# Peptides against a protein of PDB entry 1ZZD, part 42

Target 1, 109 residues: chain A of PDB entry 1ZZD
Amino acid sequence: FQVVNPYLLRDLVDLGIWDEGMKQYLITQNGSIQGLPNVPQELKDLYKTVWEISQKTIINMAADRSVYIDQSHSLNLFLRAPTMGKLTSMHFYGWKKGLKTGMYYLRTQ

## One batch from the design tools (peptide; made by RFdiffusion4, then SolubleMPNN)

Design b2_p8_5_s3 (from b2_p8_5 with S2Y S8A)
Fold by OpenDDE base, seed 5:
Structure b2_p8_5_s3 (fold): chain B 109 residues (1-109), chain A 8 residues (1-8)
Amino acid sequence: as target 1 above (109 residues)
Amino acid sequence: SYVELEDA
């Protein structure tokens, strides 16, 4: 199991900021680079972890997939701090987007 | 952990 995405590792090396300290940082941050000041925002946007992507974006992607299949793919969402409000919103948003199946699995950190 | 959620 590797915490660091291989492509992220490559890009960090190309930026010249990869070292043992960076490795340990990423381990403690569960792979997140959002807090790194030396990383361009474009890369931060590219390498968002599952905890950092908007749940609506994930639902949108699921809705897009559902257009081409008989049954929507199982929707797996990741929330650091789920609330009933968030869960309800996600369910209704999924419904609004036409998902045949709503949220099926929720992972919490 | 994983929690199975009911569909809306």
Scores: peptide ipSAE 0.024, ipTM 0.410, DockQ to the pose 0.036
Fold by OpenDDE base, seed 2:
Structure b2_p8_5_s3 (fold): chain B 109 residues (1-109), chain A 8 residues (1-8)
Amino acid sequence: as target 1 above (109 residues)
Amino acid sequence: SYVELEDA
């Protein structure tokens, strides 16, 4: 498994902050750079992991894909700490966006 | 784990 996005690796090298310590940190953080104080926010926004990207964005992306596919496809959502309220919100938002699939898979961390 | 969500 590749823990670090290759483009992220490049950017961290360009920042001059890539070293063995950084590598080990990212391994322990499952690739997340959100907790790094020496990384610009712009990069943090760019390199969100599947657990950090908004579910709304994921749903939007799925809705965009549904325009080009004929058969129903599964929407995968990733939640670190799911609540009934959040699940309900995602469900209704997906419905609002007119997703072709009625099957959504919640991946819990 | 996975939880399947289906439309009502």
Scores: peptide ipSAE 0.026, ipTM 0.390, DockQ to the pose 0.035
Fold by OpenDDE base, seed 4:
Structure b2_p8_5_s3 (fold): chain B 109 residues (1-109), chain A 8 residues (1-8)
Amino acid sequence: as target 1 above (109 residues)
Amino acid sequence: SYVELEDA
């Protein structure tokens, strides 16, 4: 998968902090800018990676958009450190939120 | 890795 979001790249260039060092840093951090002190918090909030947002939030978004489609899309979940507890919770929460399908695609880092 | 999961 793509390490650097193209819009993030643009914004980093606009900030004047994009260079080879930044590129290598992002590669080692799997695209995360959360640890960069010279990046505005607004950008950090905007560019959370799939590993940095709550899986609960992802499920909420899936439930929300499923209202507008005939059949729910398969849900893709990205977990940095999956545990059986997390997986169980995700399944039940998804059911609680009324997802039309209980099928999830789990990707691990 | 990739794993397909389904609710019970």
Scores: peptide ipSAE 0.027, ipTM 0.394, DockQ to the pose 0.036; fails the geometry check
Fold by OpenDDE base, seed 3:
Structure b2_p8_5_s3 (fold): chain B 109 residues (1-109), chain A 8 residues (1-8)
Amino acid sequence: as target 1 above (109 residues)
Amino acid sequence: SYVELEDA
């Protein structure tokens, strides 16, 4: 079970801010660096966790990929606190974006 | 946990 992205670890080391305290912080934050003030925003954008990226963005990316394929790929969605309304809206948003018939995998935190 | 959602 790996909590810290190895590339993130490298970048944090390169920034000179990696230490035991940082490690424990990331463990408690499930790998998120969004709350760290000494990390450039560019890295925060790059290393968003699956819980921090917009679900619409994920769906948009899936829709973009589907333009070039005949058969749809499976879509993986990650919701921290899912509600039925949110699930429904996500489903229809995917439909509106032109996703072909396929399986959607929902992961809850 | 994982839940499979089928497209309509």
Scores: peptide ipSAE 0.026, ipTM 0.389, DockQ to the pose 0.036

Design b2_p8_5_s4 (from b2_p8_5, 3 letters changed)
Fold by OpenDDE base, seed 1:
Order: sequence, then structure tokens, then C-alpha cells
Structure b2_p8_5_s4 (fold): chain B 109 residues (1-109), chain A 8 residues (1-8)
Amino acid sequence: as target 1 above (109 residues)
Amino acid sequence: MYVELEDA
């Protein structure tokens, strides 16, 4: 089910661009605002969807916090368009970073 | 096969 991000809603209202058309746009774009020309880049960076976030950064963050976790992460990775090369790279990268679990689930769009 | 992971 879909849930409206109240902070995104607020910022779009503050920009004066919230209307029924914007609502429908967000629904069709699954929450992405990257394609909106009248939205500042700062907000586009702030409100990235999971498909727009660097998974390398996610792996790095997982590695950074792993030293403070007794067992292991259930680390899930999200790729819009997975390829064999990208998946292989992610597995080896996570392994070299010392992750006990490099990929629990792989989600694709 | 290796593809460099993108930064963001």
C-alpha cells in the first residue's frame, strides 16, 4: 500500500506546486521526484526513493556499523535493473568489506 | 564479470 511522506508533502506545499496533478504524478512515479523540473536539487537529493540510492553506500554503511552488531545484518539490496556484472560486483564488494551477510534479499523494481 | 558500483 502507498503512504504519503508528510515531509515531502509539506515541502511541495511550501513550493506551491502541490495539487491533484502532482499527487497523480507521484503515484505514477512511485514516489520519485527526480523528474520534476520545478523541484530544487537539494530536495531531489533528500527524497530519493530506495531505487535511487547508491547500494555501494548502503554496503559501506552496513560495513561501518557491523562492528557494533553481535550477530549479522539482514542486509537487503535494491536494484532497479540488476545485471550479472552488477550483482557479482556487489557480492564481492560486500565480501571484501567483511560483511557476514552481503545480500539477504535482493529486491528489484 | 565486474561492473564498478556507482557512487551517490
Scores: peptide ipSAE 0.044, ipTM 0.647, DockQ to the pose 0.118
Fold by OpenDDE base, seed 4:
Structure b2_p8_5_s4 (fold): chain B 109 residues (1-109), chain A 8 residues (1-8)
Amino acid sequence: as target 1 above (109 residues)
Amino acid sequence: MYVELEDA
């Protein structure tokens, strides 16, 4: 299902580019604004979808936080097209980074 | 698709 990001909506309204066409575009693009030429890069960076964020970066950030977590965090990873090679690499990378849970859930598109 | 994985 799809849920409107109210902050994105506000920013698009502030840019004066919100209309029914934009709404339909976002629906078609599953929320991605990366392809919009009239949106500043800063906003594109801010409103990345989970599929547009490096999961390696997510693992790194999780590792950074891990020293302040008593038990473990349920780290969820998002891959558009997972392969056994990618999964193996991610598992070992997470392990190398010292994560207790390198990947609790794998979510695919 | 959601896949629950075992902890290492």
Scores: peptide ipSAE 0.032, ipTM 0.430, DockQ to the pose 0.034
Fold by OpenDDE base, seed 3:
Structure b2_p8_5_s4 (fold): chain B 109 residues (1-109), chain A 8 residues (1-8)
Amino acid sequence: as target 1 above (109 residues)
Amino acid sequence: MYVELEDA
């Protein structure tokens, strides 16, 4: 089931753009606000869905943490439209960054 | 085979 991010809701109310239409928009867009022209970029960056976050950044952050992790961590990756090329690149990139686990789960939309 | 990883 779907739940509303209460912080996003608050910010949209503060912007004065929350209404039934906005609610339906969010439902249709699976929570994405990237297509809203009347929302500041700062909020768009803050409320990115997993499908809108750079997986390269996720891998980099995982690599940064890895030096402080004795075993390994369950790194999950998210791609809207995965291809063999993208998956291969992600695996090798994680490997080159020294990750013990480059992809625990792959999630697709 | 290899493709560029997205940065955004």
Scores: peptide ipSAE 0.038, ipTM 0.632, DockQ to the pose 0.157
Fold by OpenDDE base, seed 2:
Structure b2_p8_5_s4 (fold): chain B 109 residues (1-109), chain A 8 residues (1-8)
Amino acid sequence: as target 1 above (109 residues)
Amino acid sequence: MYVELEDA
């Protein structure tokens, strides 16, 4: 089953654009609002799905957290269209940022 | 091969 982000739901209601059509759209788009022309860019940036967030940013946040964690924590990376080049770049970027382990969970769409 | 990571 699919669950709509309650905060996104609230904001869409506040914008007055929530209806059954919007609900069906979100279901079809797996929660993404990036394709909605009547949604402000600010909200699009706020409610990015895991497939829409820069994985570089995710790696940066993981590197920031790793400074304060004794045991290495798992990291999930999401690639819509994985390539050998992207995988290699992500691995080396993580290494460059000082992650304790090069191991991460890769999710593909 | 190296490919730059996206900033989006």
Scores: peptide ipSAE 0.021, ipTM 0.373, DockQ to the pose 0.158

Design b2_p8_7_s1 (from b2_p8_7, 3 letters changed)
Fold by OpenDDE base, seed 1:
Structure b2_p8_7_s1 (fold): chain B 109 residues (1-109), chain A 8 residues (1-8)
Amino acid sequence: as target 1 above (109 residues)
Amino acid sequence: SLPPVFYP
């Protein structure tokens, strides 16, 4: 089931744009606010869904976290439209970044 | 090798 980010809900309420229509919009858009014209870009940058975040950034953050953990973590990546070239690049990039394990799971939209 | 792709 879908759960609205409580902080996003708060900010939308503060903007005065929260209503039933907005709720339904978020449901149909799987939580994305990128298409809303009445939302500041700053909030759009803040509230990105897993499909809107650069997976390269995710790999970088995972590599940074791995320095502080003893056992390998399960890295999950999310791609909207994966291609073989993109997948291969991500695999090698993760390897070069020194991840204890390569990409574990790949989710697609 | 690359892991399998999972669709939600």
Scores: peptide ipSAE 0.018, ipTM 0.395, DockQ to the pose 0.114
Fold by OpenDDE base, seed 3:
Structure b2_p8_7_s1 (fold): chain B 109 residues (1-109), chain A 8 residues (1-8)
Amino acid sequence: as target 1 above (109 residues)
Amino acid sequence: SLPPVFYP
């Protein structure tokens, strides 16, 4: 089942735009607020869903964290419509960035 | 090799 992010809910309420219509919109959009014209860009950036974040950025952040740890940490990647070429590129990009584990979990939409 | 694909 789907659950609305409680912090997102709070911010939408603070904006005064939370109602039943908004709730149904979020359900149909799988939690995405990117298409809402009355939401500040700052909040859109903050509340990106896993499908709206560049996985390259995720890999970069993992690589940055890895310099402070001795053992590998799990890395989860999310792609809407993955291709084998894209998956391979992501895997080797992580490897090139120095990740001990380039990809642990792969999620698709 | 690649890990298995999981669907949410």
Scores: peptide ipSAE 0.015, ipTM 0.379, DockQ to the pose 0.097
Fold by OpenDDE base, seed 4:
Structure b2_p8_7_s1 (fold): chain B 109 residues (1-109), chain A 8 residues (1-8)
Amino acid sequence: as target 1 above (109 residues)
Amino acid sequence: SLPPVFYP
């Protein structure tokens, strides 16, 4: 099932663009607002879905926080269009960045 | 939309 981000909902309401059409649009777009011309870029940057964030950035963030944990943390990666090459590169990049455990879960769209 | 595919 799908749930609209409550903060996104609030901001869309504040913009005065929330209506049934917008709701249906979000459903069809799996929560993405990147294609909306009447939404400020600042909000688009803020409300990226998991499919719209560079997973390399996620790996970097994981590496950054790994220095503060003793046990390997779970890492979920989300790829819109995964390829074997991309998966391989991500695996080795995580290793290169010093992650104790590379990719734990992979989700694809 | 396409269903998600999970790889543990």
Scores: peptide ipSAE 0.013, ipTM 0.309, DockQ to the pose 0.075
Fold by OpenDDE base, seed 5:
Structure b2_p8_7_s1 (fold): chain B 109 residues (1-109), chain A 8 residues (1-8)
Amino acid sequence: as target 1 above (109 residues)
Amino acid sequence: SLPPVFYP
């Protein structure tokens, strides 16, 4: 079950590139627009899927929020091909950034 | 312990 981001849909319509072909493309690409040559880079940066976002950035944001809360966040991380090395790196990076709890959930594709 | 791994 896939749902197109309504804001992405709006922007694609505004660009005049939304059609049945585009819809099918998004379905086959699991919502990614990174490979589309007719989409501005700014929009590509804005509409990164969870698989395209730097998990380091996610950890940084969580660390920033943790300064103001007593509870550890439900931090979800996403990796296409997790390895022990990647998991260890992410865990200790979170620790270094001061997270009370490291990775809470991991999803993989 | 390690957190659970989920698949979409």
Scores: peptide ipSAE 0.018, ipTM 0.380, DockQ to the pose 0.133

Design b2_p8_7_s2 (from b2_p8_7, 3 letters changed)
Fold by OpenDDE base, seed 1:
Structure b2_p8_7_s2 (fold): chain B 109 residues (1-109), chain A 8 residues (1-8)
Amino acid sequence: as target 1 above (109 residues)
Amino acid sequence: VLPPVFYP
């Protein structure tokens, strides 16, 4: 299901660029603001969609917190355009980092 | 169950 990010909405309103056109743009872009010329880079960095987040960083954070988790993570990974090489690298990397679960679900767009 | 997709 889809969830509206109220913080992004607030910031777009504060920038004075929220209107029906912006709403439709966000729908067509699946929430990505990376292509908007009138949005500061700071906000583009803040409001990355799940497809724009480094999965290596996600794996690193999972490894870092794993020592405090009794069982295991249901760690899900998100790739816009998966390739065999990328998937292989992610599996080996997660394994080398000691993850009990390197990939529960793989979500693709 | 797959995780949700977050949109603005």
Scores: peptide ipSAE 0.017, ipTM 0.469, DockQ to the pose 0.061
Fold by OpenDDE base, seed 4:
Structure b2_p8_7_s2 (fold): chain B 109 residues (1-109), chain A 8 residues (1-8)
Amino acid sequence: as target 1 above (109 residues)
Amino acid sequence: VLPPVFYP
């Protein structure tokens, strides 16, 4: 399902760069602002899409929380363009970090 | 549950 991000909209409006062209651009880019030259890096960092977030970082954070989880995480991983090598590495990395569930679901674009 | 897709 699709959800409007009101915070991103607000910030783009505040930057004065929101218009119909921007709207259509973002739709075609599936919400990614990484390619926009007129957007500050701080906002690009803030509004990463799920496909632009390091899954290694996600695994790290899951590992950090694991000491407070009795059973296991329903940890989902998101990869835009997965490779067998990357998947293998992620599985072993999660295992090495002590996660009982390193990947509940894999989502791909 | 499918992951959401966010739009501005």
Scores: peptide ipSAE 0.012, ipTM 0.416, DockQ to the pose 0.037
Fold by OpenDDE base, seed 5:
Formats: sequence, structure tokens, C-alpha cells
Structure b2_p8_7_s2 (fold): chain B 109 residues (1-109), chain A 8 residues (1-8)
Amino acid sequence: as target 1 above (109 residues)
Amino acid sequence: VLPPVFYP
């Protein structure tokens, strides 16, 4: 089931754009606000869904933390539309960054 | 166990 992010709700209310139509829009868009023309880019950056986040950045952050983790990350990666090229590049990138776990789970939309 | 998926 879907749950409304209370912080997003607050910000949309503060923008004066929260209504039944907006609620239905968010439901149909699975929580994405990237397509909304009346939302500031700062909020779009803040409220990215997992499918809108750079997985390279996720890997980078994991690599940065890895030196302080004795075992390894349960690092999950999210690709809306995976390709063999993307998967291969992610695996080798994570490997090159020294990750013991480059991909614990892969989730796709 | 499969991880959860979060979205606004």
C-alpha cells in the first residue's frame, strides 16, 4: 500500500498546490514529483524516488563508508529499466571502487 | 528477505 510522505505533503501544502488532484497525481506517478511544473527544482531534488536517484552516487557513498565497515554493505541498487550495459558498468564500477558487495539486491520497476 | 521500496 502507499503512504504519503508527511514532509512532502507539508511542502506541497505550503506551496498551495495540495488538493485532491495532486493526491491522485502522486498516486498515478508512484510518488514522483519530477514532472510537476509548479514545484521548485530544490524540492524535486529533495523528493526523488528511488528510481530517480543516481546509482553511481549510491555506489560512491557506499565506497566512502566501506573503510569503516568490518563486514560489508547490504547495498541495494534500483534501476527502472535495467540493461546489460548498465548492470555490467555498475558491477565493474563497484568492483573498481573496492566494494565487497556491489549489489546485494537489484530492484527494478 | 527482500528490501523495501520507499517513495514519497
Scores: peptide ipSAE 0.016, ipTM 0.473, DockQ to the pose 0.068
Fold by OpenDDE base, seed 2:
Structure b2_p8_7_s2 (fold): chain B 109 residues (1-109), chain A 8 residues (1-8)
Amino acid sequence: as target 1 above (109 residues)
Amino acid sequence: VLPPVFYP
């Protein structure tokens, strides 16, 4: 089942663009607001779905934390449409960043 | 061998 992000809901209401049509749009788009022309880019950046988040940034943050972690992170990576090239790139990048676990689970849409 | 380019 789907649950609306209450902060997103609030911000859409504050923008005056929340209505039944918007609700149905969010349901259809699985929570993505990237395609909405009347939403500021700042909000689009804030409310990225997991499939819209830079996995490179996720790996970077994991690497930054890793020096303070005893064993390893259960780092999951999310790719909407995985390719062999992209997977290979992520694996090598995570390895080069020194991650003990570059990918615990891979999630795909 | 060069590593592949990472495209986020």
Scores: peptide ipSAE 0.011, ipTM 0.355, DockQ to the pose 0.047

Design b2_p8_7_s3 (from b2_p8_7, 3 letters changed)
Fold by OpenDDE base, seed 3:
Structure b2_p8_7_s3 (fold): chain B 109 residues (1-109), chain A 8 residues (1-8)
Amino acid sequence: as target 1 above (109 residues)
Amino acid sequence: TLPPVFYP
């Protein structure tokens, strides 16, 4: 079940590059626009899919917020192709950053 | 122990 991001759709229309081909491209790429040569980098940064976002940044942001959270928060991590080494590193990094919950759920593609 | 893994 896929739905188009209405803001992404608007921006692609504004760029004049929205058509049936673009629609099919987005479907095949699961919403990723990173491979599109005719899209500004600013939009590529804005419309990163969850698989294209640095989970280290997510952990850092969670750590920054943690000082204002009395209990804990359900931090979920997303990895396209997880490895045991990467998972171990992420767990220890979150732990060292003081997170009570370093990984509530792991999502994979 | 690893948390459960889910697919989108």
Scores: peptide ipSAE 0.016, ipTM 0.512, DockQ to the pose 0.116
Fold by OpenDDE base, seed 4:
Structure b2_p8_7_s3 (fold): chain B 109 residues (1-109), chain A 8 residues (1-8)
Amino acid sequence: as target 1 above (109 residues)
Amino acid sequence: TLPPVFYP
């Protein structure tokens, strides 16, 4: 399902680049602003879609928090285009980082 | 449930 991100809307309006064309562009791009040349990199970094976030970083952060988790994380991983090699690497990386659950669910686009 | 897609 699709949800309006009010913060992104605000920032695009503040940039003066919000219009119907931009709206349609974002819909077709599933909310990604990475391809927009008129958007500052800072905003691109801020408004990464889940498919644009390094899952390795997600695993790292999960590992950092793990010492405060009694049981296990319901850690979900998101890959736009998964491969067996990538999945295997992720599983072993999570294991190496000490995660009890390296991947609860895998989500793919 | 599929993850949400956020857009303005």
Scores: peptide ipSAE 0.010, ipTM 0.402, DockQ to the pose 0.036
Fold by OpenDDE base, seed 1:
Structure b2_p8_7_s3 (fold): chain B 109 residues (1-109), chain A 8 residues (1-8)
Amino acid sequence: as target 1 above (109 residues)
Amino acid sequence: TLPPVFYP
């Protein structure tokens, strides 16, 4: 389902680029602003969609916090276009990092 | 289910 991000809306309004065309663009791009030429890179970095976030970083953060979790993470991974090589690498990396659960669900777009 | 998509 789709949800309005009020912070993104605020920043686009502050940039003076919010209009009906921008609204429709975001809907068609599933919330991604990476392709917008009139948006600063800082905001593009801030408003990454789940498909644009490094899963390696997600695994690292999961490993870092795991020592404070009694049981295990229901760690889900999100890949826009999974490949066998990428999946294999992620499994081994998660295992090497000591994760009890390296991948609960794999979500793809 | 698919994860949510956030947009203004």
Scores: peptide ipSAE 0.010, ipTM 0.407, DockQ to the pose 0.036
Fold by OpenDDE base, seed 2:
Structure b2_p8_7_s3 (fold): chain B 109 residues (1-109), chain A 8 residues (1-8)
Amino acid sequence: as target 1 above (109 residues)
Amino acid sequence: TLPPVFYP
């Protein structure tokens, strides 16, 4: 089942664009607001779904934290449409960044 | 060979 992000709901209401149509749009788009023309880019950046988040940034943040972690992170990676090239790139990048666990689980849409 | 370039 789907649950609306209460902060997103608030911001859409504050923008004056929340209505039944918007609700149905969010349901259809699985929570993504990237396609909405009347939403500022700042909000689009803020409310990225997991499939819209840069996994490179996720790996970078994991690498930054890793020096303070005793064993290893259970780092999960999310790719909407995985390819052999992208998977290989992520694995090598995580490895080069020194991650003990570059990918605990891979999630695909 | 060079590793693949990571393209987010």
Scores: peptide ipSAE 0.023, ipTM 0.443, DockQ to the pose 0.047

Design b2_p8_7_s4 (from b2_p8_7, 3 letters changed)
Fold by OpenDDE base, seed 3:
Structure b2_p8_7_s4 (fold): chain B 109 residues (1-109), chain A 8 residues (1-8)
Amino acid sequence: as target 1 above (109 residues)
Amino acid sequence: VMPPVFYP
């Protein structure tokens, strides 16, 4: 079940590059616009899919918020192709950052 | 709290 991000759609229309081909491209790329040569980098940064976002940054942001959270929060992590080494590193990094919950769920593509 | 779970 896929839905188009209405803001992304608007911006692609504003760029004049929205058509049936673009629609099919987005479907095949699961919403990623990173490979599009005619899209400004600013928009590529804005519309990163969850698989294109640094999970280290997510952990850092969670750690920053943690000082204001009495209990804990359900931090979820997303890795396109996880490895045991990467998972171990992420767990220890979250632990060292003081997170009570370093990974509630892990999603993989 | 539930342990980490893999899900699509």
Scores: peptide ipSAE 0.017, ipTM 0.534, DockQ to the pose 0.183
Fold by OpenDDE base, seed 4:
Structure b2_p8_7_s4 (fold): chain B 109 residues (1-109), chain A 8 residues (1-8)
Amino acid sequence: as target 1 above (109 residues)
Amino acid sequence: VMPPVFYP
């Protein structure tokens, strides 16, 4: 499902770039602001959608937390356009990092 | 992590 991000909305309003056109743009882009030239990079970094976050980083952070987890992480991974090679790489990377569960669910766009 | 945004 889709969710209204009130923080993003606020920041776009504060930038003075919120209008009906921006609203429609966000809808068509599924919330991504990465392509907007009039948005500071800091905000682009902050408001990455789940499809724009490095899953390798997610795996790394999971590995960092693993020492405090007795059982397994319910670690879900999100790939916009998965390939067999990417999936294989992710599985082995998670395994190499010591994760008992490298991917609980895979979500795709 | 930010979900897709939909503004009704």
Scores: peptide ipSAE 0.007, ipTM 0.346, DockQ to the pose 0.027
Fold by OpenDDE base, seed 2:
Structure b2_p8_7_s4 (fold): chain B 109 residues (1-109), chain A 8 residues (1-8)
Amino acid sequence: as target 1 above (109 residues)
Amino acid sequence: VMPPVFYP
């Protein structure tokens, strides 16, 4: 089942663009607002779904935390449409960043 | 072992 992000809902209401059509759009798009022309880019950046978040940034943050972690992170990576090139890039990047666990699980859409 | 899936 789907649950609306209450903060997103609030912001869409504040923008005056919340209605039944918007609700159905969000359902159809699995929560993604990236395709909405009437939403500021700032909000699109704020409300990225897991499939829209830069995994490089996720790896960077994991690397930043890793120096304070005893063992390692169960770091999961999310790719909407994985390719050999992307997977290879992520694995080597995580390795270069010194992650003990560069990818615990890979999630794909 | 698969990790747990967290859902609201």
Scores: peptide ipSAE 0.011, ipTM 0.459, DockQ to the pose 0.092
Fold by OpenDDE base, seed 5:
Structure b2_p8_7_s4 (fold): chain B 109 residues (1-109), chain A 8 residues (1-8)
Amino acid sequence: as target 1 above (109 residues)
Amino acid sequence: VMPPVFYP
């Protein structure tokens, strides 16, 4: 089931664009606001869904933390439309970055 | 070590 992000809700209310139509829009878009023309880019950047976040950045951050973790990350990766090329590149990139776990789970939309 | 799991 879907749950509204209360912070997103607040910000949409503050923008004066929250209504029943917006609620239905968010439901149909699975929480994505990237397509909304009346939302500032700053908020779009803030409220990216997992499918809109660069997994390379996620891997980079994991690599940065890895030196301080004795075991390993349960690092989950999210790809809306995975391809073998993307998966291969992610695996080798994580490996090259020294991750013990480059992908614990892969989630797809 | 188990391989990665695909999870929807």
Scores: peptide ipSAE 0.011, ipTM 0.523, DockQ to the pose 0.168

